# Designs tried in a protein design run: peptides against a protein of PDB entry 3S8F. Part 203

Target 1, 157 residues: chain A of PDB entry 3S8F
Amino acid sequence: VLTLFVAVPSLMTAFTVAASLEFAGRLRGGRGLFGWIRALPWDNPAFVAPVLGLLGFIPGGAGGIVNASFTLDYVVHNTAWVPGHFHLQVASLVTLTAMGSLYWLLPNLTGKPISDAQRRLGLAVVWLWFLGMMIMAVGLHWAGLLNVPRRAYIAQV
Target 2, 166 residues: chain B of PDB entry 3S8F
Amino acid sequence: DEHKAHKAILAYEKGWLAFSLAMLFVFIALIAYTLATHTAGVIPAGKLERVDPTTVRQEGPWADPAQAVVQTGPNQYTVYVLAFAFGYQPNPIEVPQGAEIVFKITSPDVIHGFHVEGTNINVEVLPGEVSTVRYTFKRPGEYRIICNQYCGLGHQNMFGTIVVKE

## One batch from the design tools (peptide; made by RFdiffusion4, then SolubleMPNN)

Design b2_p21_5_s3 (from b2_p21_5, 9 letters changed)
Fold by OpenDDE base, seed 3:
Structure b2_p21_5_s3 (fold): chain B 157 residues (1-157), chain C 166 residues (1-166), chain A 21 residues (1-21)
Amino acid sequence: as target 1 above (157 residues)
Amino acid sequence: as target 2 above (166 residues)
Amino acid sequence: DLLEQLLAGFLAMMEKLREAL
């Protein structure tokens, strides 16, 4: 139980970010319970990328709690579950944040905005990346629950 | 304006914080439920047991694979298994169906995995430590042992077999 | 001097990138 309390600061941080997004959306004219989401700049890959990363990080965080649990870890340890968790944490949040940072940083540093074509390409990249990561992560977690071993090329499933 | 913005942000943060706490309780409840309903799958932690990895091959219960399977009681066996680069000893491990098997697994060299397909046996094997796993094979047949911890160039080929006899 | 050189180099690189994009 005490170990699970470690999740409290993480959740607080995560939902503080969500609060910031809500605030931003409302500043952009979003209204109602969900209108603020639509008001966010979904046409900007620099925004979309890290947000998608955050979305992927949610199930990853839940998995982190599982992995940190003594008893539950026995079920998932060194199975495909673990790399599934990693791909949500690193290949989703971290990588997408890096991608988003690139889309912001380069125009900022060069003083030249990205073209519309580049913007559209960027959106395609981050959405496809997210989709691929989610498919792979779900598959890995599922495989892990089916006792598929980690770091093995063969499994009896 | 900054103060107003700060106050607004704080209000949203409070709302989301409340939600976060609610979700925390949900997660705790789910974990508790899982533990309560799946207690039979819990592998009890064994006592900490140490062994000298430098001598484990030469002396002691792991030294002779022919003596690795020891009957400790009626329908009870202890199997002393070595995980090494790159295989398992003994191989195959022969045990009777329905017997309570206590696996005592250690390594003379590096960290290995001991994952038995078709079972919930999945432990890391550390040099200098003895991993203890208790299991009863209900079905006869062959169970493959897979190393699921990277242990070197031959890691991918490191397999063993448990043969459960009727 | 080193810092100035590094900064100048970085800015030059950014300018090249700007022109290429």
Scores: peptide ipSAE 0.022, ipTM 0.748, DockQ to the pose 0.012
Fold by OpenDDE base, seed 2:
Structure b2_p21_5_s3 (fold): chain B 157 residues (1-157), chain C 166 residues (1-166), chain A 21 residues (1-21)
Amino acid sequence: as target 1 above (157 residues)
Amino acid sequence: as target 2 above (166 residues)
Amino acid sequence: DLLEQLLAGFLAMMEKLREAL
C-alpha cells in the first residue's frame, strides 16, 4: 500500500517533467512522435546532465519499488543490488543534476560565459559520467541478484 | 500565445500521464512475474521473539556454544547463533546434511548481518530480537557466514562457518 | 556582523573565481 502510494505520485511527477521536455522540444521546432527529442538542446551540458540523470532515475525508481516490496526485498536486501540502486538515484540523478546546475550557475554568477571548449568538455564529462554510472549500476544490480553481499569485500559466486 | 501554450502543455501532460499509468502496470506485471517464477526461499519458523541482549551471553540457549545445536526431532535441529563484534558463535556450526535446521540468531551488542554463502539465508540480526530462519542443507561442505551490515572496525573480518556433515 | 563577513567573503571568492575563469 505504501509503495503504491509513493509510486503513483512519483511517476506522475517524472512524466510531467517528460511532458515539459516534449513541449520544449516542440517549441524548438521538433515534430512528430520523436522529433521533439532531437530538437532539445543536447549541446548544452546544463541541459544534458539533468536529463541523463532522469534517464538513470527511471530504472532506479523501478528498483525502489522492488526494494520496498516485502517479498522482493528479501531477495535483494543487503546485497550489491542496494548500492546499485543508490548509484542510480544519488550518483546519477542527484549528482548529474548538481553538475548541470553548475554549468548554468557559474557562468551566471561570474558574468562570464563558458567557452566552446569548456562546453564540449562539459558534455564529455557528463556523458562519460553517465556511461560509467550505468555500467557500474547494471553490474551491481546483476551481482546483487547473484546474492553478492554489500559491505563485504568477498563474493560467494 | 500563453493560452495556446497552456492548452498544449495540458495535452502533453495527459498523454504522459496515460503513459505513466501504463508503465505502472508494466512494473506491477513484472513484479507479479517475478513472484510467480520465484524459487522457494527461506521460511520464517516462528513469531517475532525478543531477548535481553545484556544477559543473552550469560543465560539462556545462546549462553553456551557447546549447547547451541539442539536436536528437536528426527532430522530436525535448532541452532542458537550469536552474532557479535566480531564473529559468530558457535564457530563452526556443525549440522548434518539433509536435516531441517532452524537458526535462531541474535546479537548481544550491535546490529549484524547473517549471510550464508551458497544459500539464500540473509537476515539482519538486531540486539533484542531473534531472527529465525529455516533451511535444509542439501550438500555437504563448508558454508561461510558473512556479516553484511556494518558493525564496527572489525566488520570486514567478521566471518563464521557452517560445516554440513554427511 | 558574522553574516556580513560571510557574505563579504563569498563575494570576494566569487570575484576571484571570476578572474580565474
Scores: peptide ipSAE 0.020, ipTM 0.709, DockQ to the pose 0.011
Fold by OpenDDE base, seed 4:
Structure b2_p21_5_s3 (fold): chain B 157 residues (1-157), chain C 166 residues (1-166), chain A 21 residues (1-21)
Amino acid sequence: as target 1 above (157 residues)
Amino acid sequence: as target 2 above (166 residues)
Amino acid sequence: DLLEQLLAGFLAMMEKLREAL
């Protein structure tokens, strides 16, 4: 039970980021309950990538609570569920954030802005990465629930 | 206006923090609901039991694989299993169908896994600790034991067998 | 001295990257 308290600062951090996004969206002219989302710069891969990472992080965080549960961990521990979880946390959030950071950092450091073609390619890359990661993550979680073992090349299913 | 921006950010943060707390309670509630409605098959953790991994092969209940299966009562058995690099002892483990089996599993060397296919038995095995799992095999046949914790170069080939007799 | 060398190397790398992009 005490382990589950780690979810508190994690959720606080996650939704603080969400607060920043809402503020940014409203500054860009978004209004209403959801209008601020559309107002965000979805044409910029430096923005889209980490946001997609955050979206993947949501189910990953929920899974983290499951993994931290004393009783529920008996079901999912050392199954494909666990790789499913950290692929959402690391290969989605961290990796996409790194990609997004690169789209901001490189133009800034080199003094050369990215071309429109590079921007469009970047958007395609991060969206495709996100899609692929979601498919893989869902598959791994599903396999884990079917008791496919982690760190093994064989499975009963 | 910096002051106005800070106030706005603070307001949004307060709102989202409240939402985050609400979501936390939702997740806790969902876990509680799941536990309340789907408790079948849950294996509770046993009491912490310690053993000396340096002597477990020479003395004690794990020392002789021929004496690893101990009848403790009518249709009740305790099986003392060693997980080691790279296999299980005894192998095969022979138990009767329908009997209540208490597995007491430990390791003399490194951390291993004990995953029995076709069952909900899936535990880590730590040197110096005894993992206790209770299970009743309803179907006769062979059940493969898989190591699902990386333990070295032979990890992928580390298998055991439980033979459930009619 | 080491810091200056590292900085010089970094700047050279960035210039190379700028030219390549």
Scores: peptide ipSAE 0.019, ipTM 0.738, DockQ to the pose 0.012
Fold by OpenDDE base, seed 5:
Structure b2_p21_5_s3 (fold): chain B 157 residues (1-157), chain C 166 residues (1-166), chain A 21 residues (1-21)
Amino acid sequence: as target 1 above (157 residues)
Amino acid sequence: as target 2 above (166 residues)
Amino acid sequence: DLLEQLLAGFLAMMEKLREAL
């Protein structure tokens, strides 16, 4: 009940952010149904990180609804599915948002702009982190569906 | 100006809110579809049954591992299982192939898991409560019981065995 | 008041942090 109650405002918030992104992209010259996405500042790790976090949060949020369903939870509960869900929510969304925040905060706090090399390195870190999290999350969810237990070092499959 | 910007933002927000609502219905539909097509592997929750964890080892159906397997019908058995730190009793659990097995599982100490490999049996075992699981083993052999709920220092080594005989 | 003092203290701390980084 609580999860479903929180899911509605969370979903609304997520798509409100998407609305802001669309507006920003269109202001930056993006046109059409998807052209605004390309117009967003993908060269800024402070932007890319939280956006990738949001992308990871989509399947995680869907998984949250699954986990909140009594009948569906029976299939996935205490399997590797659960750590997969956690890593999407915490290690993807929260962590990437924190990383992105640092890419803004540190230059602002120190009064020194980020160098181009640091920017490129930041982009690499964020994208690699996202890729790694997606691989791990997909693997854990798949393993969970194959009934690999949570909190165990051994499995039949 | 601010007014134009506000109007534009509002328009996009309305569109995305509509999309969000549509997605909500998609998620509900997916849940409904899953429930309709994947119910065969779901074990319904039983009625809440309670026991005293402080006396469950001394009296009652869990007290004697040798008497844990009870035939309740021609092809039906009830197995009274204790999950404890750190193991299961009886161990092994011996049951016949093709029989309907009702597991009655409880704990005398802390919360444990009862996950039987190769089956859909996966329940948490709470002290003071009895977990009821029904299953029919179609294939003979050994099935490992795994504790998938952290229960202390010996958690990783907490295993049991179900032996299904022809 | 207390709020203003806390704010001043926070800003001073942030300035110190800025100088340290």
Scores: peptide ipSAE 0.017, ipTM 0.719, DockQ to the pose 0.012

Design b2_p21_5_s4 (from b2_p21_5, 8 letters changed)
Fold by OpenDDE base, seed 4:
Structure b2_p21_5_s4 (fold): chain B 157 residues (1-157), chain C 166 residues (1-166), chain A 21 residues (1-21)
Amino acid sequence: as target 1 above (157 residues)
Amino acid sequence: as target 2 above (166 residues)
Amino acid sequence: MLLQELLAGFLAMMTRLREAL
């Protein structure tokens, strides 16, 4: 009964972060309905990484509602679907946020800014990570829907 | 300036909160649509039934694998299955094709999985609880039971077989 | 069913909250 209700504060929290992004984008000169998105600092891996994590978190959150559903859980439970959900929620959002945090933290701790080459490499890493995670997550969800079991080395499909 | 920023943030938060609620309803609607249009069958959860895992092997319907398959009506059977480290009992499970089978599954030791390949049967098996699943096998043959819940060092080799006879 | 579960959860939460206050 209370399980699905957790979706409400979770979504509220997620979109509060989005509100902060909109505010930041508008402060940076972005205007209109979508112009604020382009105004965000997409050249900074410390920013890009957690934002990409958030993007992966959206389908993961939707999947969370499915996983928490009493009836739908019978379809997806202990299949590859569940690892797919985890890889969106943890390996995408949490991991990318950690990566982004390092791009901020290390320069501050060392007092040495990252070089332009390091910045570009960082951007490449986080984008490639995101792409790979999305491919893997889609694959795992798809496999789960095909009834590929979790925690098993064999599958009928 | 701080006050202006605070008001701006608050306005954006209100907007996004409204959007979040809207999206919640969209997701619910999408799930409802999927269930209404694409769900061929849902296995409902059975009633909560408890059993003593410490005695389930010695007494009761799970104690004798030779009596595990019980005919309860015309073309209706109940199968009492134990999932244990590391296998299933009885093994094989023999049932007729086209019969309505009610599986009553429990564990004497740890949590296991009961995933039957080629079917939509996929449940966790908890010691002290009885999982009830209803299924009708339309095709004869062998169906492999897979444990999809980690249960120890032998987990990867924990298999059973359902033999559906013509 | 999902909407009902959400509503039921909300009502349950509110009931518990009222009882706790």
Scores: peptide ipSAE 0.000, ipTM 0.736, DockQ to the pose 0.027
Fold by OpenDDE base, seed 5:
Structure b2_p21_5_s4 (fold): chain B 157 residues (1-157), chain C 166 residues (1-166), chain A 21 residues (1-21)
Amino acid sequence: as target 1 above (157 residues)
Amino acid sequence: as target 2 above (166 residues)
Amino acid sequence: MLLQELLAGFLAMMTRLREAL
C-alpha cells in the first residue's frame, strides 16, 4: 500500500523533470519530438549523471511496483532480483545524482572552473559507472528470475 | 517573458503528466497480465498459525525430528521443520516422490529463510509463526535447503537436504 | 532569531570551506 502510494507522486515528479528537460532542450534549439533530447547539455557531467540516474530509476521503479505486488513478490522475494532493484535505485539514481551534484558543487565552492580534461574525465566516469550498474542490475534481475537466492554464496544455476 | 515561459512549461508538463498516467496504466496492465499468466508458480499464503518459540523444541510436533514426517493420507504428508541457528531439522528430510507434501516450518530462535533449490519453495521463517508450504516433488533426488535470510555468524553455512525417494 | 543565526552560521561555514578548498 505504501509503495503504491509513493509510486504515484514519484512518477509525477519524474515526468515533471522530463517536462523541464524538454523545455530546456527546446530553448537550446531542439525541434521535433526527439530533437530536444539531442540539444541538452550532454557535455556536462553535472547534467549527464543525474539524467543517467533517472534512466536507471525507470526499470527500478517498475521493479518497485513488482516488489510491492504480493503475488509477483513471491516470485522474486529474497532472490538476486532484490539486490538488482537496490542497485538501480541507490547505486544508480542516488549515487549518480550525488556524483552530478559534486561536479557542480566543487567548482562552485572553490570558485575555480572545471578544466576541459576534468570535464571529459567526469563524463567518462559517469558513463562507465552507468554502464557497469546496468550490466550488474540486468545480471542480478536475470539471476533472480532464475531463482538464485539472495544472501547466499551458492546457487543451483 | 515570464508569462510565455510559464505557459510553455505548463503545456509540456501537462503532456508529460498525461504520459505518466498512461504509463501507470501500462504498469497495472503488466501486473494484471503477469498474474493471469504466471499463477502456477505462486504458493498462496496460508492462515496465520502461531506457536511458542520457547517451548517448540520440548513439546509438540516439532519436538522430535524422528516424528517430523507424518503421513496424513495415502499420498499426502506433513513435515514439521525447524529452522534454527544454524541448520534445519529433520536433516535430511525424507519424502516420497509424487506425494503432496505440506511443510510446517517454524523457528525457535531468530528469523531464517527456507529456500529449496529446484523448487518454488521460498519462505521466511519467523519465531512464533508457522509457515505453511505445499509442494509435490515430481523428480527424485536431493534438494538443498538454503537460508536466504541473514541469521548470524553461521548464516552462510546453514544448509539442509530434502531427499525425495522413488 | 534562531533561523537567522543558523543561516549566519551556515554562511560562515561555507565561507570558511570556500577559503579552505
Scores: peptide ipSAE 0.011, ipTM 0.714, DockQ to the pose 0.012
Fold by OpenDDE base, seed 1:
Structure b2_p21_5_s4 (fold): chain B 157 residues (1-157), chain C 166 residues (1-166), chain A 21 residues (1-21)
Amino acid sequence: as target 1 above (157 residues)
Amino acid sequence: as target 2 above (166 residues)
Amino acid sequence: MLLQELLAGFLAMMTRLREAL
């Protein structure tokens, strides 16, 4: 009964973070409905990584509500849907946040800034990771809806 | 200016909170829509039924595979299935086409899965509990049972078969 | 059903909170 209520504070937290991003973007000179997004520091992998993680977490969170639903869980439980959810939550948000943290932490610990080449490489890594994760997650969720079982090497389809 | 910043933050937070609430309703609506359009395969959970996993193989309705399929009425059957490491009993399960089948599934050892390909039957099987699933096979043929819950070294090879006869 | 569960959960939480305060 109380399980689905977890969605409320989770959404509040998520969109509070979004509010902070908007505020930051506007402080950086962004204007209009979407201009604040462009004004964010997209040239910094330490910023881009966790933000991409947050973006992946959105459909994952929606899936969490589905998984927590008694009726809908009957449809998706122990199918490829579940690992799809995990990869969005852990391999996207947590992993990308960790990656972003490293891009900040290592320069600070060593006292040496990252080179421009390292920065560009870092951006490529986090974007490619995100893209690959999204493709895989969509595939897993789709397979799950087609009743592909979890923890099995065979499927009807 | 701290005051200006505070005011700005509050304004953005209020906007995004409103958006968050709207999105919550969107998610609920999407779930409701999905349920409304995909209700045919949803089987309500029954009452919790308990069994002793240590004796389920020796006594009771699961003890004899030859007596696992019980006709309970006209075109109605109950099938007592054991999921164990590493297979299903009986195997194959033979049932008639068009009959209402009530599967009573339990485990004598560890947690298993009971996933029937070509159907919406997909349940966890817990030792000491009886999983109940009701299904009517409309098409004759063979339906593979797959264990989709890790149950040990032989998990990947744990399969069964349901044979639906005309 | 989901909306009902959410509402029921909310009400249950509020009731518990009121009792705890």
Scores: peptide ipSAE 0.000, ipTM 0.744, DockQ to the pose 0.029
Fold by OpenDDE base, seed 2:
Structure b2_p21_5_s4 (fold): chain B 157 residues (1-157), chain C 166 residues (1-166), chain A 21 residues (1-21)
Amino acid sequence: as target 1 above (157 residues)
Amino acid sequence: as target 2 above (166 residues)
Amino acid sequence: MLLQELLAGFLAMMTRLREAL
């Protein structure tokens, strides 16, 4: 019930955020249908991390609706699907948002900007984290659909 | 200007909302695909039933493992299964190939899982409630029952077996 | 079915919220 209650507002919020990103990109000189994406500050890990988190959250959110649906939950419940969902929601969005927040917070708290080397390292970290999470999440969802159980060290397939 | 920015943001909302709706349909389609390909074989076979977990071991259809498999028709059986810390009873569960089996599963202690390998039987078992699953085994052999709900220190070793005979 | 469940869940939650307030 709770998931279904928040699903529609969450979807609206997500795409409102996307609209804000489009506006921001256009303010930064992006033009055309997709040019605004390129204009976003992809060189800043404090920006990239949360955005990647949001990208991972999209399929995760859809999965949340699946998990809350009576007929669909019967298929995926207590399978590897569920951990896959968690890794998209928590280990991707929440974690990457936290990471991104640190890239903003620490320089501001210390009064010292991050070096270019630190910035580049930060970008590498968040991209690699995202890639790893996507691989693992896709694998877990796939395994779940194949009826691989969670909380078990064995698989039936 | 904040005001100009606000108006500009609003101008893009309509397009993104339309995209949102389109994506919603995509997700629904994917869900439909999942249902079509992964839901065959298991049918809920009853209303919500309750049982007293404190007495289920002493009296009733779950009390005697030797009487757990009940023939209810020419090719129909009901199997009363207990999931407990840490195993299943009866163990093994013996049923004939091709018969319609109604599993009635409950727990005397904590929440367990009932996941039958090689099948799509996968339910949680709650103390005080009876989980009912209908299934027909088309192939003879051994099917392992595993617990996929953490139930204590012995959870990882909690296994049962269904033996399907020709 | 999904849409119906979504709507039903939303309405149920709103009803409970109204009752709690």
Scores: peptide ipSAE 0.000, ipTM 0.696, DockQ to the pose 0.025

